# Peptides against a protein of PDB entry 6B9H: the designs that were tried, part 54

Target 1, 151 residues: chain A of PDB entry 6B9H
Amino acid sequence: AELCESLLTWIQTFNVDAPCQTVEDLTNGVVMAQVLQKIDPAYFDENWLNRIKTEVGDNWRLKISNLKKILKGILDYNHEILGQQINDFTLPDVNLIGEHSDAAELGRMLQLILGCAVNCEQKQEYIQAIMMMEESVQHVVMTAIQELMSK

## One batch from the design tools (peptide; made by RFdiffusion4, then SolubleMPNN)

Design b2_p17_7_s1 (from b2_p17_7, 8 letters changed)
Fold by OpenDDE base, seed 4:
Structure b2_p17_7_s1 (fold): chain B 151 residues (1-151), chain A 17 residues (1-17)
Amino acid sequence: as target 1 above (151 residues)
Amino acid sequence: DNSLLNEFLKKVKEKQE
């Protein structure tokens, strides 16, 4: 999906330790967890990150477990830290991500992480970085942000 | 994408107020 591919490109700018070159690389949630820690290390601290199982391989059950924790973290972060700056949004189906590597649902998951970045303490830095991205990617990313902010 | 950028900035501004 266009959303997923563009947001994958965006995710790659974080230069996390985990491999993040393909959609499949994101399905275990490890990259997403590391990105969230970079976004807000005080909230997504080491204790939180340690709850995410690493080296899950192709175990879709473990992937889904990780993704559920990450989704919960994002939602809690929105409520507790961001103060509902992101309104009610259609939640990604983490089962489809974990079991089937569903790119559309993964895109929706990454969109929520994008929402965290553009509303966090360092939101201006993330917004500026987005504005410097390649135009086609930037367009998709900005549209995704607008969708989050308009609902 | 000037219109998109402007719309984005407008929404960001509104949420910051």
Scores: peptide ipSAE 0.065, ipTM 0.697, DockQ to the pose 0.079
Fold by OpenDDE base, seed 1:
Structure b2_p17_7_s1 (fold): chain B 151 residues (1-151), chain A 17 residues (1-17)
Amino acid sequence: as target 1 above (151 residues)
Amino acid sequence: DNSLLNEFLKKVKEKQE
């Protein structure tokens, strides 16, 4: 999916410790958790990060468990810190991500993380970084932001 | 201050037109 591929490129700009080269690399949630910690380390602190299991391998049940925790963290962050309502109707299906590496649903998950970045305390820095991205990728990311802000 | 975000979103609209 175009959304997933562009947001994967965006995720790679965070330079997290976990491998983040492919869609499959994101399905265990470890990269996403590390990105969220960079976005707001006070909220997504070490205690929160420690709830995400590493060394998951190909165990899709463990992937789904991690992804559910991450999704909950994103929703709670938006409610408690950002003061935003996220429409549950558009929530990603983490089962499809964990079990089938569904790129479309993964794109929706990454879009929620994008929402956190462009609304967090350091949002201006993240917005500036996005504005400096390659044009084709930037277009997709900007469209994704617009969709989020229009909800 | 959401000036950069607003400018960013404006660019999105312009590219979609």
Scores: peptide ipSAE 0.048, ipTM 0.666, DockQ to the pose 0.627
Fold by OpenDDE base, seed 2:
Structure b2_p17_7_s1 (fold): chain B 151 residues (1-151), chain A 17 residues (1-17)
Amino acid sequence: as target 1 above (151 residues)
Amino acid sequence: DNSLLNEFLKKVKEKQE
């Protein structure tokens, strides 16, 4: 999916420790968790990150477990810190991500993380970085932000 | 301060039209 591929490129700009070169690399949630910690290390602190299992392999049940924790973290962050500034009516199906590597649902998950970045304390830095991205990728990212903020 | 975000969103709308 175009959304997933563009947001993968965006995710790669965070330069996290976990492998993040392919869609499959994102399905266990480890990259997502590390990105969220960079976005707000006070909220997504080391104690939170330690709840995400890092040695998952191809176990889709463990992937889903991680993804559920991450999704909950995002939703709680939106409610407790961001004041629900982004749309959460269309939630990603983490079962499809973990079990089938569904690119469309993964795109929705990454879109929620994008929402966290453009609403966090360092929102200005993240917005500036997005504005400097390659045009084709930037277009998709910008459209994704518009969708989140207009609903 | 959401001025930069607002400018960004404005550009998004302009590109979509």
Scores: peptide ipSAE 0.050, ipTM 0.668, DockQ to the pose 0.542
Fold by OpenDDE base, seed 3:
Structure b2_p17_7_s1 (fold): chain B 151 residues (1-151), chain A 17 residues (1-17)
Amino acid sequence: as target 1 above (151 residues)
Amino acid sequence: DNSLLNEFLKKVKEKQE
């Protein structure tokens, strides 16, 4: 999926500790959680991050558990901090991500994280970074932002 | 201030045309 691959490239710019080279690397939620902490460490603090299980391996049940926590965190952040700026009309299916590594649904999840970045306190820095991305990737990311912000 | 974001979104629309 083009959305997932482009957003994977975007995620890689955060330089988190967890491996983030492939779609499969993202399915356990650890990378996503670390990225969210970088976006807003006051909200996604160590206590929040510690709720995300590491060393998940191929356990799809644990993956789904992590992904549910992350999705909840994103939605709560959107409500409590961002003022519900993100379109949550169509949410990602975390079951498909965890159990089947569904790239399309993973793309939707990463899109929500993108929404957090472009609406957080440091939004200008993230937007500037996106504007410097490779053209084809930038196009997908920009379109994804537009979709999130449109009503 | 969302001026940069608005400019960004404007570019999105232009590229989609």
Scores: peptide ipSAE 0.053, ipTM 0.691, DockQ to the pose 0.635

Design b2_p17_7_s2 (from b2_p17_7, 10 letters changed)
Fold by OpenDDE base, seed 3:
Structure b2_p17_7_s2 (fold): chain B 151 residues (1-151), chain A 17 residues (1-17)
Amino acid sequence: as target 1 above (151 residues)
Amino acid sequence: DNSLLDEFLKKVEEKRK
C-alpha cells in the first residue's frame, strides 16, 4: 500500500539498529519499538523495549505478540502522555500484520507511530523533518497526519 | 506551540488542490 511504503521511508529516517528496508522487516515489531524509543526514551525506555522479543524469525505468533505490546504502548502513550490528541478510528489488525504481512494494516500501525512523533515533546523537530521529505512521500505522510487529527 | 503544525497542515490543504 502507498501509505505503508511512504511511512516505511519515514521510518528509515530514524536510523534504528534493526533492519528496516522492507515491509517484512517491520512485521516483527522490533523496528517499531526502536523508533518509539527514539520518539520518547523516557516513556519507551529500555525496560519497555526489553519486553519486545528479538530474533523472532518467521514465527507469526511471536510477531503478533510483539505487535500487540507495541499497539498497547502507543495507546497508553496517547492516553497518559499525549492526552488523547489522536482521534479514535479503526485500529490496525495486528494479526494480519504478523501472519500475512498485510501492508495496509501495517500502514495503519505506522500511522499511529507517526501520530506519536508529531505530538511528542520533540514534535517540532519531527515536523520539520517531514516538511523536507521528498514530495510524493511528504504528501502521503502529511495526509496521514491530517487524518489522525481531523474531527 | 503548534504554529509549525498549523503551517504544516495548511500545506496539506494546499497540496490537496
Scores: peptide ipSAE 0.044, ipTM 0.663, DockQ to the pose 0.655
Fold by OpenDDE base, seed 1:
Structure b2_p17_7_s2 (fold): chain B 151 residues (1-151), chain A 17 residues (1-17)
Amino acid sequence: as target 1 above (151 residues)
Amino acid sequence: DNSLLDEFLKKVEEKRK
């Protein structure tokens, strides 16, 4: 999906330690967890990150377990830190992400992370970074933010 | 693109209030 591919490009700007070149690389949740830690290391601290299992391989059950923890973290972050600015939004089906690498659902997951970035303490820095992205990617990312903020 | 950017910034600011 175009949304997923553009948000993958956005995710790559974080330069996390985990491989993040393909959609499949994101399905275990490790990249997403590391990105969230960069967004707010005080909230998504090392203790939180340690709950995400690394080296899950192709075990889709372990992927889903990680993804559920990450989704919960995002929702809790919105409630506790961001004032529930993006809570009323369509939730991704993490089962489809973990078991089938569903790009559309993964796109929705990354969109929630995008919501965290553009509402966090360092929101201005993330917004500026988005404004400097390649135009076609920027358009998709900005459209995703518009959809997120419309509710 | 400029119109989209303006709409994006407007909505972001609305949510920040």
Scores: peptide ipSAE 0.029, ipTM 0.642, DockQ to the pose 0.080
Fold by OpenDDE base, seed 4:
Structure b2_p17_7_s2 (fold): chain B 151 residues (1-151), chain A 17 residues (1-17)
Amino acid sequence: as target 1 above (151 residues)
Amino acid sequence: DNSLLDEFLKKVEEKRK
């Protein structure tokens, strides 16, 4: 999906330790967790990150477990830290991501992470970085943000 | 994409208030 590919490009700008070159690389949630820690290390701290299994391989059950934890973290972050600036948004199906590498659902998950970035303490820096991205990617990312902000 | 950027900035500003 176009959303997923553009947000993958965005995710790659974080330069996390985990491999993040392909859609498949994101399905175990490890990259997502590391990105969230960069977004807000006080909230997504080492204790939180340590709950994410890093040696998952192709185990889709472990992938789903990680993704559920990450989704919960995002939702809790929205409620506890961001003041529910993103409400009643369509939630990604983490089962489809973990078991089938569903790009559309993965895109929705990454969109939620995007929401965290553009509403966190360093929101201005993330917004500025997005505005400097390649235009085609920028367009998709900005549209995704607009969708989040409309909720 | 100037209109998209303007709309984006507008929405960001609205959420900051």
Scores: peptide ipSAE 0.028, ipTM 0.636, DockQ to the pose 0.081
Fold by OpenDDE base, seed 5:
Structure b2_p17_7_s2 (fold): chain B 151 residues (1-151), chain A 17 residues (1-17)
Amino acid sequence: as target 1 above (151 residues)
Amino acid sequence: DNSLLDEFLKKVEEKRK
């Protein structure tokens, strides 16, 4: 999906330690967890990150377990820190991400992370970084932000 | 709170024209 590919490009700008070149690289949640820690290390601290299993391989059950923890973290962050900026947003199906690498659902997951970035304490820095991205990617990211803020 | 986002979206929209 176009959303997933553009947000994958956006995720790559975080320069996390885990491999993040393909959609499959994101399905175990490790990259997403490391990105969230960069967004707000006080909330997504080392104790939180240590709950995400890093040696998952192709075990889709372990992938889903990680993804559920990450989704819960995002929702809690939205409620406790961001003031429910994405309250009525459609949630991704993490089962489809973990078991089938569903790009559409993964796109929705990355969109929630985008919501965290553009509403966090360092939101100005992340917005400026988006403004420096390639034009076609900017268009998709902008549309994704508009969708988040319209709910 | 959303003023920065509004400014961002406005600037991006202008770039697309």
Scores: peptide ipSAE 0.045, ipTM 0.667, DockQ to the pose 0.689

Design b2_p17_7_s3 (from b2_p17_7, 8 letters changed)
Fold by OpenDDE base, seed 4:
Structure b2_p17_7_s3 (fold): chain B 151 residues (1-151), chain A 17 residues (1-17)
Amino acid sequence: as target 1 above (151 residues)
Amino acid sequence: DNSLLDEFLKKVQEKAE
């Protein structure tokens, strides 16, 4: 999906330790967790990160477990720190991500992470970084942010 | 397109503050 592809490009700008070149690389949640830690290391601290299982391999059950934790973290962060209400009806299906590497649902997950970045303490830096991205990616990112803020 | 994006992101910044 275009959303997933563009947001994968965006995720790659974080230069996390975990491999993040393909959609499959993101399905275990490790990259997402590391990105979230960069976004807000005080909230997504080492204790939080340690709850995410590494070296999951192809175990889709472990992937789903990680993704559920990450989704919960994002939702809690939005509620507790960002003061935002997210509509549950548009939440990503982490089962489809973990079991089937569903790009559309993965895109929705990355969209939530994007929401964290553009509303966090360092939102100015992340917004500026987005403004420096390739135009086609910028367009998708802009649309994704619009959808989040309309809720 | 870039100008529209810049304006949008500016509004996002304002709302987030």
Scores: peptide ipSAE 0.025, ipTM 0.653, DockQ to the pose 0.083
Fold by OpenDDE base, seed 3:
Structure b2_p17_7_s3 (fold): chain B 151 residues (1-151), chain A 17 residues (1-17)
Amino acid sequence: as target 1 above (151 residues)
Amino acid sequence: DNSLLDEFLKKVQEKAE
């Protein structure tokens, strides 16, 4: 819960178009997809983003479908661009996110996106931004990064 | 390079102590 809440705060710094005020706002994957596009627009381009269904509502099946695409995108990005720098042995359960809005699993999903940000071409800017966050949030985010990098 | 990341992670370790 603390992980999810802190990473939600982090996600809000991206100022995406989609609503991103609550945990529920993140469960359809639209915010996540828009954040990933900001992280690396050459890889997560408009064609990729267009695969994410908008206007999902409460349809948990569509949420899960979006989340699976996003997770695949993250894993492919890690392999193809980042060079497998992130420990992905513990993957989020996107079924629990889509069907039950599970905050713990959502936190793990956002943690993977965090991994993309701190390893992408513009990683220095993202790291600097994190270093300036409120202390309680920063602590959680920093710990999450360390966990991702731990082999 | 990853100097900022290293400094960042070092800061994490210091806070954990």
Scores: peptide ipSAE 0.044, ipTM 0.657, DockQ to the pose 0.622
Fold by OpenDDE base, seed 5:
Structure b2_p17_7_s3 (fold): chain B 151 residues (1-151), chain A 17 residues (1-17)
Amino acid sequence: as target 1 above (151 residues)
Amino acid sequence: DNSLLDEFLKKVQEKAE
């Protein structure tokens, strides 16, 4: 999916420790958790990050467990820190991400992380970074932000 | 696309206030 591929490119700009070159690399949630810690290390602290299991291999049940924790963290962050509502009926299906590497649902998950970045304390730095991205990728990312903030 | 950029900035500002 175009959304997933563009947001994968955006995720790669964070230079996290975990491998993040392919869609499959994102399905265990480790990259997502490390990105969230960079976005707000006071909220997504080391204790929170340590709840995400590493080295899950191909175990889709462990992937889903990690993804559920990450999704909960994002929802709690939006409510407690960002002060904005999220439509529960448009949330990503983490079961499809963990078991089938569903690119469309993964794109929706990454879109929620994008929402955290452009609304966090360092929002201006992330906005400027997005404005400097390659035009075709920038267009998809900016459209994703508009869609998220219009809901 | 300048129109998309303008709309992006406006929505970010509206939600940040």
Scores: peptide ipSAE 0.028, ipTM 0.633, DockQ to the pose 0.080
Fold by OpenDDE base, seed 1:
Structure b2_p17_7_s3 (fold): chain B 151 residues (1-151), chain A 17 residues (1-17)
Amino acid sequence: as target 1 above (151 residues)
Amino acid sequence: DNSLLDEFLKKVQEKAE
């Protein structure tokens, strides 16, 4: 999926500790959690991050557990900190991500994280970073933001 | 590309207000 691949490239700009080279690397949620901590370390603090299991391997049940926690964190962050309501009907299916590495659903989840970045306290810095991305990737990322902001 | 960027920035700004 074009959305997933472009957002993977965007995620890689965060330089998190966890491996983040492939779609499969993102399915356990560890990279996502570390990215969210960078976006807002006061909200996604060490205590929150410690709830995400890091040694998941190929256990899709543990992946789904992590992804559910992360999705909840994103939704809570939007409601409690950003003052925004996310349309629950467009939420990613974390079961498909964890069990089948579904790139389309993963793209939707990364899009929610993108929404956090462009609305957080440091949103201007993230927007500027996006403006410096390679044109083809930038186009997809910007389109993804437009879609989020129109909801 | 410039048009897309303008639309992007406009929508982001609207949400930020």
Scores: peptide ipSAE 0.033, ipTM 0.644, DockQ to the pose 0.081

Design b2_p17_7_s4 (from b2_p17_7, 7 letters changed)
Fold by OpenDDE base, seed 3:
Structure b2_p17_7_s4 (fold): chain B 151 residues (1-151), chain A 17 residues (1-17)
Amino acid sequence: as target 1 above (151 residues)
Amino acid sequence: DNSLLDEFLKKVQERAE
């Protein structure tokens, strides 16, 4: 999906330790967790990160478990830190991500992480980075942000 | 064309206030 591919490009700018070259690389949630830690290491601290299982391989059950934890973390972060700035009326189906690598649903998950970045303490830096992205990618990313923040 | 960017920044700014 276009959203997923553009947000994958965005995710790659974080330069996390986990492989993040393909959509499949994101399905276990490890990259997402590491990105969230970079966004707010005080909230997504080592204790939180340690709850995300690494080396899950193709175990879709473990992927889904990780993704559920990440989704919960994002929603809790939105409530506790961001003040409900992100519209969550359409949540990603983490089952489809974990079991089928569904790009559309993965895009929705990455969109929520994008919402965290543009509302976090370092939001201005992330916004500036987005403004420097290639035009077609930038368009998708910005549209995704608008959707999240339109209530 | 920066219309989308302007709209985005406007929304971000409004919520930041």
Scores: peptide ipSAE 0.066, ipTM 0.687, DockQ to the pose 0.079; fails the geometry check
Fold by OpenDDE base, seed 4:
Structure b2_p17_7_s4 (fold): chain B 151 residues (1-151), chain A 17 residues (1-17)
Amino acid sequence: as target 1 above (151 residues)
Amino acid sequence: DNSLLDEFLKKVQERAE
């Protein structure tokens, strides 16, 4: 999906330790968790990160478990830290991500992480970084942010 | 295109403050 591919490119700018070159690389949630820690290390601290299982391989049950924890973290972050600045949204289906590597649903998950970045304490830096990206990626990111913020 | 994006991101930034 266009959303997923563009946001994968965006995710890659974080230079996390985990492999993040393909859609499949993101399905276990480890990259997402590391990105969230970079976004707000005080909230997504080491204790939070340690709840995410690493080295899950192809175990889709463990992937889904990780993704559920990440989704919960994002939602809690929106409520507790961001003050509900992100609109109520159709939640990504983490089962489809974990079991089938569904790019559309993965795109939705990455979109929520994007929402965290553009509303966090370092939002100015993340917005500026987005402005430096390739135009086609910028367009998708802009549209994704619009969808999050339009309500 | 870049100007439109800049304007939008500026607006988003303002709303997030």
Scores: peptide ipSAE 0.062, ipTM 0.713, DockQ to the pose 0.084; fails the geometry check
Fold by OpenDDE base, seed 5:
Structure b2_p17_7_s4 (fold): chain B 151 residues (1-151), chain A 17 residues (1-17)
Amino acid sequence: as target 1 above (151 residues)
Amino acid sequence: DNSLLDEFLKKVQERAE
């Protein structure tokens, strides 16, 4: 999906420790958890990150377990810190992400992380970085932000 | 699209205030 591919490019700008070159690399949730820690390390602290299991391999049950924890973290962050500023309609199906690497659902998950970045304490830095992205990718990212903040 | 960017920036600014 175009959304997933563009947001994968955006995720790669964070330069996290975990490999993040392919859609499959994102399905275990480790990259997403590390990105969230960079966005707000006070909320997504080391204790939170340590709840995400690493080295899950191809175990889709463990992937889904990680993804559920991450989704809960995002929703709690939106409620407790962001003041419910993003649209949480049509939540991603983490079962499809973990078991089938569904790109459309993964795109929705990454879109929620995008919402955290553009509403967090350092949102201006992330917005400026997005404005420097390649035009075609930038368009998709901007559209995704508009959907989060307008619907 | 400049129009989309402008609209985005306005909404971000409004929510930041």
Scores: peptide ipSAE 0.062, ipTM 0.688, DockQ to the pose 0.077
Fold by OpenDDE base, seed 1:
Formats: structure tokens, sequence, C-alpha cells
Structure b2_p17_7_s4 (fold): chain B 151 residues (1-151), chain A 17 residues (1-17)
């Protein structure tokens, strides 16, 4: 979906070590975990990151396992650190992401990560970077932020 | 300080009009 494609472009600005060129590259959760560590390395520390298996290949069961851990981390971060500043009533179906590479559900997952970035300690830097993105991508990202913050 | 975020969200609203 358009949301997933634009947020993939946003995710690529983090320049993580894991491949992040395609939707499929994101389905194992490794890129997402590395992005979260960049957003808040004190919370998503090395011990947390080490819980995410990096050598999953095409094993959708291992993908789902990683994605569940990441989703839990995001939700816990929102509760414990962000003070529930973002809305999490619409949660992604990680089973559809892991097994079917569902772009719509992946978009929802990336949207939650976006929520972490625009509310973290360095939120101003992330917001400024988004404000300088290409207009079509920026529009989708901004709309995604509004959805998280207005509900 | 959420002034920058508020400005960002304002732009979202403007584009929706």
Amino acid sequence: as target 1 above (151 residues)
Amino acid sequence: DNSLLDEFLKKVQERAE
C-alpha cells in the first residue's frame, strides 16, 4: 500500500545495517529492531536487540516470533517511556506480515515505529528530517502521524 | 516542546483542505 511504500522510504533514512530495499526485507523484523535501537538505544538496548533472531531466512514462523517481540517492545515503550502519547488501538496483524508479507499490516507496524520517533527524546530531529522529505512521501508520513496523534 | 510537531500537524490539516 501507499502507506507501506512511503514508510519504507522513511525507514531507509535510518541507514541500518540490515537490508531494507523491499517490503520483504522488513518482514523478519530485523530492520525494524535496528531502527528502534537508533530511536532510543537506552530502551531498545543491545540486550533487547539480541532477542531478535537475525538468521530467519524465509521461515515465517521465526518472522512472526520476531515481529511479536518488536510489537510488544513498541507497546511497552509507548506505555513506559512515551506515556501513551500515541494511539495504539489499531494494531498490526504480525501473522499476516510474517506469513504473507502483507503490505497494509506492515504499514501499520511501521506507523507505530514512526510514532516512537516523533515522540522520543530526539523527536525534533526526526520531525525536521521528515519535513525535508520529498512532498509525496512527506504527505503520507504526515498523515500517518496525524492518525496516531489525533485519535 | 512540541511546537515543531504542532506545526507539522498543522501542515497535514492544510493539505487535507
Scores: peptide ipSAE 0.058, ipTM 0.682, DockQ to the pose 0.619

Design b2_p17_8_s1 (from b2_p17_8, 12 letters changed)
Fold by OpenDDE base, seed 5:
Structure b2_p17_8_s1 (fold): chain B 151 residues (1-151), chain A 17 residues (1-17)
Amino acid sequence: as target 1 above (151 residues)
Amino acid sequence: STQDIIDQIQQAIEARK
C-alpha cells in the first residue's frame, strides 16, 4: 500500500537500532517501539521499551502481543500527553499485522505514530524533517496528517 | 495548529516545482 510504503520511508529517517528495511521488519513491533522512544523518551522510557519482546522470530502470537502493547501505549499517550488531538476514527487491526503482515493495517499503525511525532513537544523537529523528504513521500505524509486531525 | 503544519508542508512541496 502507498501509505505503508511512504510511512516506512519516514520511519527509516529515525535510524533506530532494529532492522527496518521491509514491511516484514516492522511486524514484530520492535522498530515502532524504538521510534516511539525517540519521539518521547520520558513517556516511552526504558521500562516501557523493555516490555516489548525483541526475539520473536516468526511467532505471530508474540508479534500480536507486542503490537497490542504498542497500540495501547499510543492511545494512552494521546489521552495523557497530547490531549486527544488525534482522531481514532479507525484503529489498526494488529492481528492482521502480526499474522499476515497486512500492509494496509500496518500503514494505519504507522499513521498513529506519525500523529504522535507531529503533536509531541519536539513537533517542529519532525515537521522540519518531513519538509525535507522527497515530494511524493511528503505528499502522502501530509495527507495522512490531514486524515488524522481533520476527520 | 494542524493547519500550520499542512501549510508548511504544502509550501515545501510547491517550492520543489
Scores: peptide ipSAE 0.130, ipTM 0.738, DockQ to the pose 0.863
Fold by OpenDDE base, seed 3:
Structure b2_p17_8_s1 (fold): chain B 151 residues (1-151), chain A 17 residues (1-17)
Amino acid sequence: as target 1 above (151 residues)
Amino acid sequence: STQDIIDQIQQAIEARK
């Protein structure tokens, strides 16, 4: 999906330790967790990150477990720190991500992470990074942000 | 605001044309 591919490109700008070249690389949640730690290391601290299992392989149950923790972290962060600036009426289906590598649902998950980045204390840093990206990616990012506001 | 962010990105896109 266009949303997933564009946000994958965006995720790659974080230069996390975990492999993040393909959709499949993101399905275990490890990259997402490391990105969230970069966004707000005080909230998504090392103790939080250590709850995400890194040796998952193709075990879809473990992927789903990680993804559920990450989704909870995002929602809690939005409520506790960001003041509920992200509309979460339609949440990503982490079961489809973990079991089937569903790109559409993965894109929705990455969209929530995008929401964290553009609303956090260091939002201007991430806005500047987005402004330096390729036009097609910027378009998708803009649309994704608008959707988070309007739903 | 979020709208300001969108406007900034839109301006950046237009500046490249």
Scores: peptide ipSAE 0.128, ipTM 0.736, DockQ to the pose 0.903
Fold by OpenDDE base, seed 4:
Structure b2_p17_8_s1 (fold): chain B 151 residues (1-151), chain A 17 residues (1-17)
Amino acid sequence: as target 1 above (151 residues)
Amino acid sequence: STQDIIDQIQQAIEARK
């Protein structure tokens, strides 16, 4: 999916420790958790990160478990820290991500992380980084932001 | 254009402060 591919490119700019080259690399949630920690290390702290299992392999049940924790973290962050600045949105189906590596649903998950980045305390830094991205990717990213914030 | 979208989003973000 175009959304997923563009947001994967965006995710790669964070230079996290976990492998993040493919859609499959993101399905266990480890990259996403590390990205969230970079976005707001005070909220997504070491204690939070430690709840994410890092050695899940191909175990889709463990992937889903991680993804559920991450999704909850994102939703809680939006409520508790961001003050629900992101408008109503359709939640990703983490079961499809974990079990089938569904790119469309993964794109929606990454879109939520994007929402965290562009609404967090360091939002301007992330917006500026987006402005430096390749135009086609930039367009998808900004459209994704608009979808989150214009409903 | 992409820049227009960026400007619109930035404006929206500022309005939410």
Scores: peptide ipSAE 0.095, ipTM 0.700, DockQ to the pose 0.112
Fold by OpenDDE base, seed 2:
Structure b2_p17_8_s1 (fold): chain B 151 residues (1-151), chain A 17 residues (1-17)
Amino acid sequence: as target 1 above (151 residues)
Amino acid sequence: STQDIIDQIQQAIEARK
């Protein structure tokens, strides 16, 4: 999916420790958790990160478990810190991500993380990073942000 | 604001064309 591929490129700019080259690399949630910690290390602190299992392999049940924790973290962050109301926003199906590596649903998950980045304390840093990306990626990212703000 | 973010990105895209 175009959304997933563009946001994967965006995720790669965070230079996290975990492998993040393919859609499959993101399905265990480890990359996403590390990205969230970079976005707001006070909220997504070491205690939070330690709840995400790193040795997952191909175990889709463990992937889903991680993804559920991450999704909850994102939703709680939006509610508690960002003051965002996203009750009417389409949430990703983490079961499809974990079990089938569904790129479309993964794209929706990454879109939520994008929402965290462009609303966090260091939002200007992430805005500048987006402004330096390839035009095709910028377009998708901008559209994704517009969709978030329209909900 | 989020709208400001969109405007900045849109401006950047246009500037690169």
Scores: peptide ipSAE 0.126, ipTM 0.738, DockQ to the pose 0.818

